# Peptides against a protein of PDB entry 4PN1: the designs that were tried, part 83

Target 1, 261 residues: chain A of PDB entry 4PN1
Amino acid sequence: KIEMNFLNKPIVPDTTKVISNFLTHYLITEPVEHVEIEAKLGTLIDLETQNRFEFPVMNETILNPEFNLRTRFESDMTASEHKYLNEFLNQAFRDSQKPGRLPFAYKHTKQVDLFYETEDNSRDKIRVSKNQSDNQVLACVKKRRVADLFLYCPNDAFDIRISISDELPVSMPSGNQQPSLTRLKDRVGYVHQEIKIDLTKTTQNDPVYDTTERHELEVEFGNIADLRDRAQKAKDGMEAPLFRRVQLFMDNVRILRREHS

## One batch from the design tools (peptide; made by RFdiffusion4, then SolubleMPNN)

Design b1_p16_5_s1 (from b1_p16_5, 6 letters changed)
Fold by OpenDDE base, seed 5:
Structure b1_p16_5_s1 (fold): chain B 261 residues (1-261), chain A 16 residues (1-16)
Amino acid sequence: as target 1 above (261 residues)
Amino acid sequence: SELEELLKKLEEENAK
C-alpha cells in the first residue's frame, strides 16, 4: 500500500556513496597494503579567525579536497566532553549486555609510545608502543597518512575527519638510538559489530595546539579484510554490502558527535 | 536501522 518512492526501489544517500567511493579508491583502485581507516571527532578551524569555520551549509556535508579552504582540523575535546562520552559509552555497553542485544566488548589499556627517526631520515617516524605496566612491546610500526576526508557538521558538537593511513610493521630501532618523542596514552576501547570506538587521553608536549594533555575519540573499521571484500564487490557492481557497512560506521559516528553535556 | 533494511532489499534485488 505504501511505496518507498515513485520507483518503489531502495535509494542510498549521496553521503554514503561519496564515502564508499573514497574508501574503495584506497582499498581497491590504489590499494594501501596495511590500511587503517578511522574517523576522529574534532573541529574544523578557520586559519584566519582561529575559530570554528562557518560554511554556508545547514547539515552534514563532505568538503571537496580539491579546494584549499584555509582550514585545519583539531582532533581534540575538553576533559568534560571526554568524560561525558565515556559515561555514555559505559551505559551503552551495559545496555548491550541485555538479552536480545549484540554485546559490546571492552578493554582498558595504558601504553607508552616512543617515536624514533628513521635511518633514511624520512619524514615518517617509527613508533614503538609498550605496555606501561610491564614494558612489553605491543607494536613497532611506521605510519603514513595517505588521505583525509572532512565532514562539516554544523548541527553537532564535532566535525569529522576520516583518514586513510598506511601502518607498516617494521623492525625495532637500534639499541643505541634515543626516542625523539615520548607519549603516554590511556585508552578505553569499545567494540560493537567489529566497529572500534576508542577514548584516549594523551600526555605530551604539543607545540601546535599548546597542550600537555589531549582528549580524543576515534571510530575505526575493525575488519579491514571484510571491508576490502565489500569494496571489491562494489567495483564489480554489487554495492549494497559496502553501503550497508559504511552506513553502520557513519551512524555510530553520528551518534557520538551528537552527544554532549 | 531503517536504511540498513533498505540496503538489504537493494542487495536482494541485485542478487536476482
Scores: peptide ipSAE 0.006, ipTM 0.318, DockQ to the pose 0.044
Fold by OpenDDE base, seed 1:
Structure b1_p16_5_s1 (fold): chain B 261 residues (1-261), chain A 16 residues (1-16)
Amino acid sequence: as target 1 above (261 residues)
Amino acid sequence: SELEELLKKLEEENAK
């Protein structure tokens, strides 16, 4: 008989524990009401060199937010990288449709996001999202970034930002109010075991700069209620369900960030 | 079928 270790019990990697604790804080301890939790693929940029950040570690590492590392995170990739990931996910989708597998769900959406200033001149803008095909309102929210957790991934194509956001539903802006910014989003969404993977092409017209295009990949917890339940159980001493869900999430992220054209 | 439609959409995305 083979045992998994000298205790013959599962052990949880530190990464899983740290992320789980981070999530628990904003799910349970100081709960965000309309929480969105996502990981974006991108690059940690050293502000001094404007190159990818270099840290003296050899593997995936959660950066300590207590230290000012003088970095910024760029949640963008090349069109080529984005295309490669799309092809990769399409193949994963096809494979998941086979007997004995859990299938991906797939959705393609094209929307326009209109950003409005708030009357109180708050930092947070109101975002109205509309479907491009029929101009139907999909959402009207005031989004606030609450917290970030950065993972430096020296062996992979991308670094990771895990973000906690509050997406507060709000009333539509008045009809006389003009948007301060308009963005077009072309999003291809994949869902597997309630983990959402979105490839998004964003186009923005800038009055000063030419049209800018961004290519993003994000991984999101699709079932916040379940995650919150798991986090509560963790606070109550049963950590395994939360750890399993975080592990699943991170494994999906790890698969994706290793892919490159 | 729904699956065929999805597969077609995926192929269209790959072509972009």
Scores: peptide ipSAE 0.019, ipTM 0.494, DockQ to the pose 0.012
Fold by OpenDDE base, seed 3:
Structure b1_p16_5_s1 (fold): chain B 261 residues (1-261), chain A 16 residues (1-16)
Amino acid sequence: as target 1 above (261 residues)
Amino acid sequence: SELEELLKKLEEENAK
């Protein structure tokens, strides 16, 4: 007879607990009303060296936000890496359609994001998203970044930023107002078990660097209501449902960050 | 099959 450990019970990784607590804070303790929770793949860059951050750890490590490590996060990858991930996800999609599996859902969107300054000249801009083909308004929001949690992943292709944002629906800007920035987005979205995985190509005109293209991969919790419910249960002493959901989310992130061309 | 056609379409869309 074999047992899992000397208690013969599953054990929750510390990473799962830390992330769960982080999410619980912004879901329950100081609740963000229109919360968006996503993880982006990218690179932690050391501001001193301008190279990937080096830290004396050997595996996935959550960085303490109380310490200024003089880093920045670049949520970008090469076109080849992005293509590889697209192919990888396409294969995962196909495999999930087989009998006995839970299927992926798929959506391809091309949109234009128009950014407008607010009347009070606040830091947060209004984003109007329109369908690129017919100019239909998809969304009009004011997005505020609330908090970030960074994971340094020395053994993987990418580091991770988990972000909490507030996406407030707002009224359309005045018809006489001109956008301060225009951005094209080509997004391929995959959904599995209410976890959203988006590959996005963003094109933006820069007055200094001409047209730039960014390649991003993000993983998002697709059911915030369920997540909030799980977080509430955790606050009430039942942590298992939240841990399971966070574990699922992070396992998907871990799969993706290990893939590279 | 319909599924196979859909999968093919998705592959074509993602290749663009």
Scores: peptide ipSAE 0.020, ipTM 0.576, DockQ to the pose 0.012
Fold by OpenDDE base, seed 2:
Structure b1_p16_5_s1 (fold): chain B 261 residues (1-261), chain A 16 residues (1-16)
Amino acid sequence: as target 1 above (261 residues)
Amino acid sequence: SELEELLKKLEEENAK
């Protein structure tokens, strides 16, 4: 008979604990009411070199937010990388439809995001999202970035930013107000076990820099209510359900960040 | 796209 370890009990990786605690803080301790929790694939850039950050670690490492590492995060990838990931996820989708598997769901959405300045000139803009085909309003929100957690992944194609955001529903801006910015989003979404994986092509017209296109991949917790429940249980001393959900989330992220053409 | 349509069909079939 083989045992897992000398206690013969599962052990939780430290990464899982750290992330779980991070989430618990913004779900329970200082709760964000309309919370969105997502991980984006990208690159930690060293502000001094303008190259990918080099840290003296050999594996996935959560960076301590208390230290200013003089980095920025670029949530972008090449069109080729994005295409590859799309093909990869398409195959994963197909494979998951087979008997004995839990299936992916798939959705393709095209939307336009219109950004408006607030009447109080606050830093946070109002975002009106509309369906590109019929201009139906999908959402009107004021999104605030609450916190970030960065993972440096030296062995993988991408680094990771886990973000906590507050998406506050707000009233539509006045009809006479013009948007300060318009973004087109072409998004293919995959959902597996309530984890959302989105590939997004974003087109933005910049009056100074012309039209720019961004290619993003994000992984999001699709069931916040369940996650909050798990976090509450964790706060009350039952951590296992939260750890399991975080582990699932991170495993999906790990799969994706390792893929490259 | 044709691929997207195919994927949607697969999803619909799975949802049954």
Scores: peptide ipSAE 0.017, ipTM 0.481, DockQ to the pose 0.013

Design b1_p16_5_s2 (from b1_p16_5, 6 letters changed)
Fold by OpenDDE base, seed 3:
Structure b1_p16_5_s2 (fold): chain B 261 residues (1-261), chain A 16 residues (1-16)
Amino acid sequence: as target 1 above (261 residues)
Amino acid sequence: SELEELLKKLEELNAK
């Protein structure tokens, strides 16, 4: 007979526990009301070398936020990498439509994001999102970054930033206000088991480079209510549901960060 | 089939 270990029971990876605790804090302990939780693929840059960060670890590692490692996170990739991921996800979509699988949902959106200064000149800007084709308002929000958790992934194409944000719905700016920034956003979205995967091309005017295009991949928890429920159960002593959801999320992230052109 | 329609739609959407 073969057993998986000397307890013959599944074991939860430490990464899952750490991330679960991080999420629980902002879901339950100090709850963010309009919470958005997403992971972005990108690169941890060493501020001293301006190259990818090098740390004496050999695998996926959560960086301790209590230590200033003099890094910045670049949430960008090349157009070719972005294209490759799009093709990869398209194939995954196709495969998921086969009998016996859970299907992806797919959505392609093109929008204009207009950023406005707040009346109180607060740090956070109001973002108005409109459909590019008909200028219909899709959303008006004030987004604040609450916390970040960084994963250094030396064996993969990308490092990961998990972010907690507060996305507050707000009233439209007055008609007399001019946007301080305008962005075009082309987003291809995939949803599988309530995990959202977005490929986004963002175009913005740049005073130095004229036009800057950014390519991003984001993975987001699509059901915050369920996640919050799981986190509450974890606080109450039943951690398994939360661990399972976090594991699912991270497995999707791990699949994506390993793919490159 | 539904699958074929979805695949076609996906290709069309991504091409735009």
Scores: peptide ipSAE 0.012, ipTM 0.423, DockQ to the pose 0.012
Fold by OpenDDE base, seed 2:
Structure b1_p16_5_s2 (fold): chain B 261 residues (1-261), chain A 16 residues (1-16)
Amino acid sequence: as target 1 above (261 residues)
Amino acid sequence: SELEELLKKLEELNAK
């Protein structure tokens, strides 16, 4: 007979605990009403060197937000990397359709995001999202970034930003208003066990470069109600369900950030 | 229009 450890009990990685606590705070303690929780693949850039941040650690590390590390996060990748990840996920999708597996769901979405200034000149713009093909309104929201948690991943192709956002539904802008920014999104979405994985090609006008292209990969919790329930249970002393969900989320992120062409 | 230009650009990107 073999045991897991000298207590013969599961042990929770510290990373899981930290992230779980982070999520619990914005789900339960100071709850964000229309919360979106996602991880983006990208690169932590050292503002001093303008290169990828170098921190004296040898593995995945959550950066302490209380310290100013003089970094910025670039949520972008090359077209080649993006293509590779698309192919990788396509294969994962195909493999998951086999008997004995839990299948991916797949969706391809093309949308237009129109950004409008608010009447009160608030920093947060109103985003109207429309389906590109039929111009149907998909959403009209005011999105606020609430908090970020950064993971430095020295052994992987990408670093990670976990973001808490508030997507407040708002009324449509006046018909006479012109958008301040128009953004096209071509999104390939995969869903597995209520974890969403999106590959997005974004195109928008840029005042300096005329047109900016971006290639992004994001991983999102697809069932916020369930996550909130788990977080509440955690707050009440039963942490296991939350830990399991966070572990699943992070394992998916870890798989993706390790892939490279 | 700006949208038309962006759509064209997107099509070009997707064609790669």
Scores: peptide ipSAE 0.017, ipTM 0.550, DockQ to the pose 0.012
Fold by OpenDDE base, seed 5:
Structure b1_p16_5_s2 (fold): chain B 261 residues (1-261), chain A 16 residues (1-16)
Amino acid sequence: as target 1 above (261 residues)
Amino acid sequence: SELEELLKKLEELNAK
């Protein structure tokens, strides 16, 4: 007979607890109304060396936001890495269609994003998304970044940024207004157990990264209502449902950040 | 809690 530990009970990793509390804060304590919660794969760059940040740890570590680490996060990868991940996810999709498995859903979208300045000259821009083929409006929103949580992952190809955003639906800009930025997006989306995985190729001029093309991978919670319900239960003393959902999310992220050629 | 304080600081830092 084998037991899990000296209490013979499952234990929740500290990482799961910290992330769960982070999410609970912006879901329940100081709730964001139109919340979007996503993780992006990328690299923590040391501003002094312009290389990947070297932190004195040997495993996945949530960085303390209290400290100024003099870093920036680059949410990008090479075309080759992006292609490999696409092939990997395609295989995962195929395998999930077999009997006894929960299947992936798949969607391919091509869209144009138009960014407009707001009338009040606020920092946040209005984004109008249109279907590339027929120019049909898909969305018109004002997105505000609320909070970021960074994970340094020294043993994996990528570091992680978990972001809380407020995505507010707004009216279309005035017909006389010109966009300040135009972006082309080619997105391949996978959904498994209401976790969304998106591979995106973006074409635009980027003054920050000095690039005209970007390759990104993001993982998003696809059911915010369920997540908010779980967070409320956690506040009421029942933490297990929230921990399970966060662990599922993070395990998917961990699979993706480890997978490379 | 200490975590709540950190979350507030995080929000302030990210808002800049």
Scores: peptide ipSAE 0.006, ipTM 0.247, DockQ to the pose 0.100
Fold by OpenDDE base, seed 4:
Structure b1_p16_5_s2 (fold): chain B 261 residues (1-261), chain A 16 residues (1-16)
Amino acid sequence: as target 1 above (261 residues)
Amino acid sequence: SELEELLKKLEELNAK
């Protein structure tokens, strides 16, 4: 007979626990009403060297947000890396359609994001997303970044930023208002077990990256209500459902960040 | 693309 450990009970990795607590805070303790929770693949850049940050750790490590490491996160990858991930996910999609598997859902969208300044010139912009083909409005939101959690992943191609955002639905800007920024998005979306994986090619004039095109991969919790319920249960002393969901999420992220061209 | 072909096949199957 084989047991899991000397207690013969499941043990939760510390990473899962830390992330779960982080999520619980913004789901339950200080709840964000219109919360979006996503992980982006990218690179932690050392502001001093302009190279990938080097931290004296040998595996996936959640960075303590209390420390200013003088880093920036670049949520971008090369076209080749992005293409590789696309092919990888396509194969995963195909494989998931086989009997005995839970299938991926797939959606390819081309949209235009129009960013508008607010009347008070607040930091947050209004984003209007439209379908590129028929100009149908998909969303109109004011997005606020609430919190970030960074994972340094020395053994993988990418580091991870987990972000908590508040996406407040807002009314459309006035018809006479001009967008301050226009972004074209070519997005391929995969959903598996309510975990959303998006590959996005973004075209815009970006002064930060000094490029017109970005390649991004993001992983998002597709069922916030369920996640919030799990977080509430965790606050009530039943942590297992939340841990399982976070573990699933992170395992998917881990799979993706290991893939590279 | 291969994916598009697969999606097409799935749609056809689901339409039955």
Scores: peptide ipSAE 0.007, ipTM 0.373, DockQ to the pose 0.012

Design b1_p16_5_s3 (from b1_p16_5, 6 letters changed)
Fold by OpenDDE base, seed 4:
Structure b1_p16_5_s3 (fold): chain B 261 residues (1-261), chain A 16 residues (1-16)
Amino acid sequence: as target 1 above (261 residues)
Amino acid sequence: SELEELLKKLEEENKK
């Protein structure tokens, strides 16, 4: 008979604990009311070299946010990488439809995002999302980035940013307001076990980027209520449910960040 | 798309 270890009990990776604690903080301790939690694939860029930052580590590692590493995160990939991931996820979708598997759900959405500045000119912009085909309003939110957690992944194609955001539903901007930014999004969404995986091709005139087109992959917790419940249980001394959910999330992220053309 | 076609097939199968 084989046992898992000398205690014959599951052990939680340190990464899982760190992320779980991070999430618990913004779910329970200082709760974000309309929280969005997502991981983006991208690259940690050294601000001095404009190349991928090189950390003296050999595996996936969470960067300490207390240190100013003089990096920026570029949540982008090449068109070829994006295409490869799309094909990869398509295959995963197909495979998941087989007997004995839990199926993916799939959704293709083309939308336009209209961003409106607030009076305080803060990052808390109002985003109106509309369906491109019929201009139906999909969402109107004031989004605030609350916190980020960065994972440097030297062995993988991408680094990871886990972001906590507050997406406050708000009323539509007044008709006299003009959007400060317009973004066209072609989004392919996959959902498996309430984990959302979105491939997005974005076209916009963004002064921050040299290119008008961006290719992004996002992994999001699709059931925040469940996650919050798990986090609460963790605070109450039962950590296993949260750890399991975070582990699932991270395993999906790990799969994706290893895939490239 | 290929996936859309697949979904359509699945929907049709679910109707049976």
Scores: peptide ipSAE 0.017, ipTM 0.476, DockQ to the pose 0.012
Fold by OpenDDE base, seed 2:
Structure b1_p16_5_s3 (fold): chain B 261 residues (1-261), chain A 16 residues (1-16)
Amino acid sequence: as target 1 above (261 residues)
Amino acid sequence: SELEELLKKLEEENKK
């Protein structure tokens, strides 16, 4: 007979607790109304060296936001890395369709994002997202970054940024207003157990610089209502459901960040 | 794409 530990009870990793508390804060304590919660794969860059940040740790660690580590996060990868991850996820999708598995859902979306300045000259731009094929408006939002949590992952190809954002629905800009920026997004989306995994190729025309292409991978909580419910329960003293959901989310992230071409 | 083709096949199978 094998037991989990000397108490024979589940124990929650500290990472899970920290992330859960972070989420609970912005779901319940200081709730963000239209919250988006996502993790992006990327690289923590040391502003002093302009290389990947080096921290004296040997495994995944959450950086304390109270400390200014003089870093920036680059949510980009090479085309080759992006292609590899796409192939990896394609295989995972195929495997999940087998009997006895929970299947992935897949969606390919091509959209154009039009950014507009606000009348009040606020920092946050209005983003109008349209389907590229038929120009149907998908969303019109004002997105605000609320908080970030960074994970330094020295043993993996990528570091992680978990972000809390507020996506406020807003009215469409006036018909006479011109976009200040246009961004094309080619996104392949995978959903497994309400966790969304998106590979996105973003093309942006910069008036000063040539067209730039970015390759991103993001993992998002697909059921915010459920997550909020779990967070509320956690706040009320029942933490297990939230911990389980966060663990699932992070395991998916961990799988992805370990993959390399 | 290969996946889109697969999905179409799956959808067709689910419709029978």
Scores: peptide ipSAE 0.016, ipTM 0.455, DockQ to the pose 0.012
Fold by OpenDDE base, seed 1:
Structure b1_p16_5_s3 (fold): chain B 261 residues (1-261), chain A 16 residues (1-16)
Amino acid sequence: as target 1 above (261 residues)
Amino acid sequence: SELEELLKKLEEENKK
């Protein structure tokens, strides 16, 4: 017989605890009503060098938001990297359809996002999302990014930004308003155990810089109600359910950020 | 089968 440690009890990685506490704050302590929680793959860029940020650590580490490290996060990847991840996820999808596995669900969405300025000149724009095929309105929201948590991943292809956003449903803009920005999104979505993995190609026309295309991969908690319940339990002294869910989320993120062509 | 059709659709859509 073997035991997992001298207490013979599970031990939670510090990363899991830190992230769990971060989530609990915006789920329970100062709750965001229409919360979206996602991780994006990208690169921490050193503003001084314009190269990938370098920190004297040898593994995944959460950066302390109390310190200004003079970085920006670029939530983008090359087309080749994006393609590789797509192929990787396709294979994962296929494998998950086998007996004894929990299957992925798959959805392909092509949408147009129209951004409108608000009357109060708020920094938050109204986003109207429509399906490209039938012009059906999918959503009309004001999205505000509430908080970010950055993970520096020196051994992996990508760094990670975990973001808390508030997506407030709002009424449609008046018919006389023109969008200030239009974006086309081609999104392939994979869902496994209520964790959403989206590969998105975003096209935007810029009058100065021509058409720009971005390639993004995001991992999102698909069941916020469940996550909130787990966070509440954690506040009440039972942390295990939250830790397990965060661990699952992060393991999926870790798998993805390690994959590269 | 339904699965085969889904897989084909997935591959076709992801190639675009």
Scores: peptide ipSAE 0.013, ipTM 0.443, DockQ to the pose 0.012
Fold by OpenDDE base, seed 5:
Structure b1_p16_5_s3 (fold): chain B 261 residues (1-261), chain A 16 residues (1-16)
Amino acid sequence: as target 1 above (261 residues)
Amino acid sequence: SELEELLKKLEEENKK
């Protein structure tokens, strides 16, 4: 007979605890009302060298936000990497349709995002998303980035940014307003156990990026209500449900960041 | 917790 450890009980990795606490803060302690929680694959860039950041660790490590490491995060990848991940996810989708598995859901969306300045000249822009095929409005929101947690992943192709955002639904801009920015998005979305995985090709003029086309992969918690419930239970002393959900999320992220072309 | 305090501080800084 084999046991898990000398206590013969499951143990939670420290990474899971740290992330769980991070999420609990913005779900329960200081709750963001319209919270979006996502992880993006990308690269931590050293501002001094403009190369990938190097830190004296040998595995996945959450960076302490109290330290100014003089880094920026680039949430982009090459077209080839993006294509590879798309093919990888397509195969995962197919395999999940087999008997005995929980199936993926799949959706392909082409949309245009129109960004508008607010009447109060606030920093946050209003984003109107429309379906390219029929020009129907999909969403109208004002999105604010609340917090970030960075994971340095020296053994993988990508580093990770976990972001807390507030997506406030707002009224449509006045008909006489012109958008300050237009973005075309080609998105393929996969959903498995309410974890959303999106591959997005974005076409826009962005001064931060060298190319007009960006390739992004994001992993998002698809059921915030459930996650909030789990976080509340954790605050009440029952942490296991939250830890399990965070582990599921992070395992999906880990699978994806290990894949490379 | 120490983490919550840190996150609160970070959030306040991000609101600028």
Scores: peptide ipSAE 0.000, ipTM 0.214, DockQ to the pose 0.098

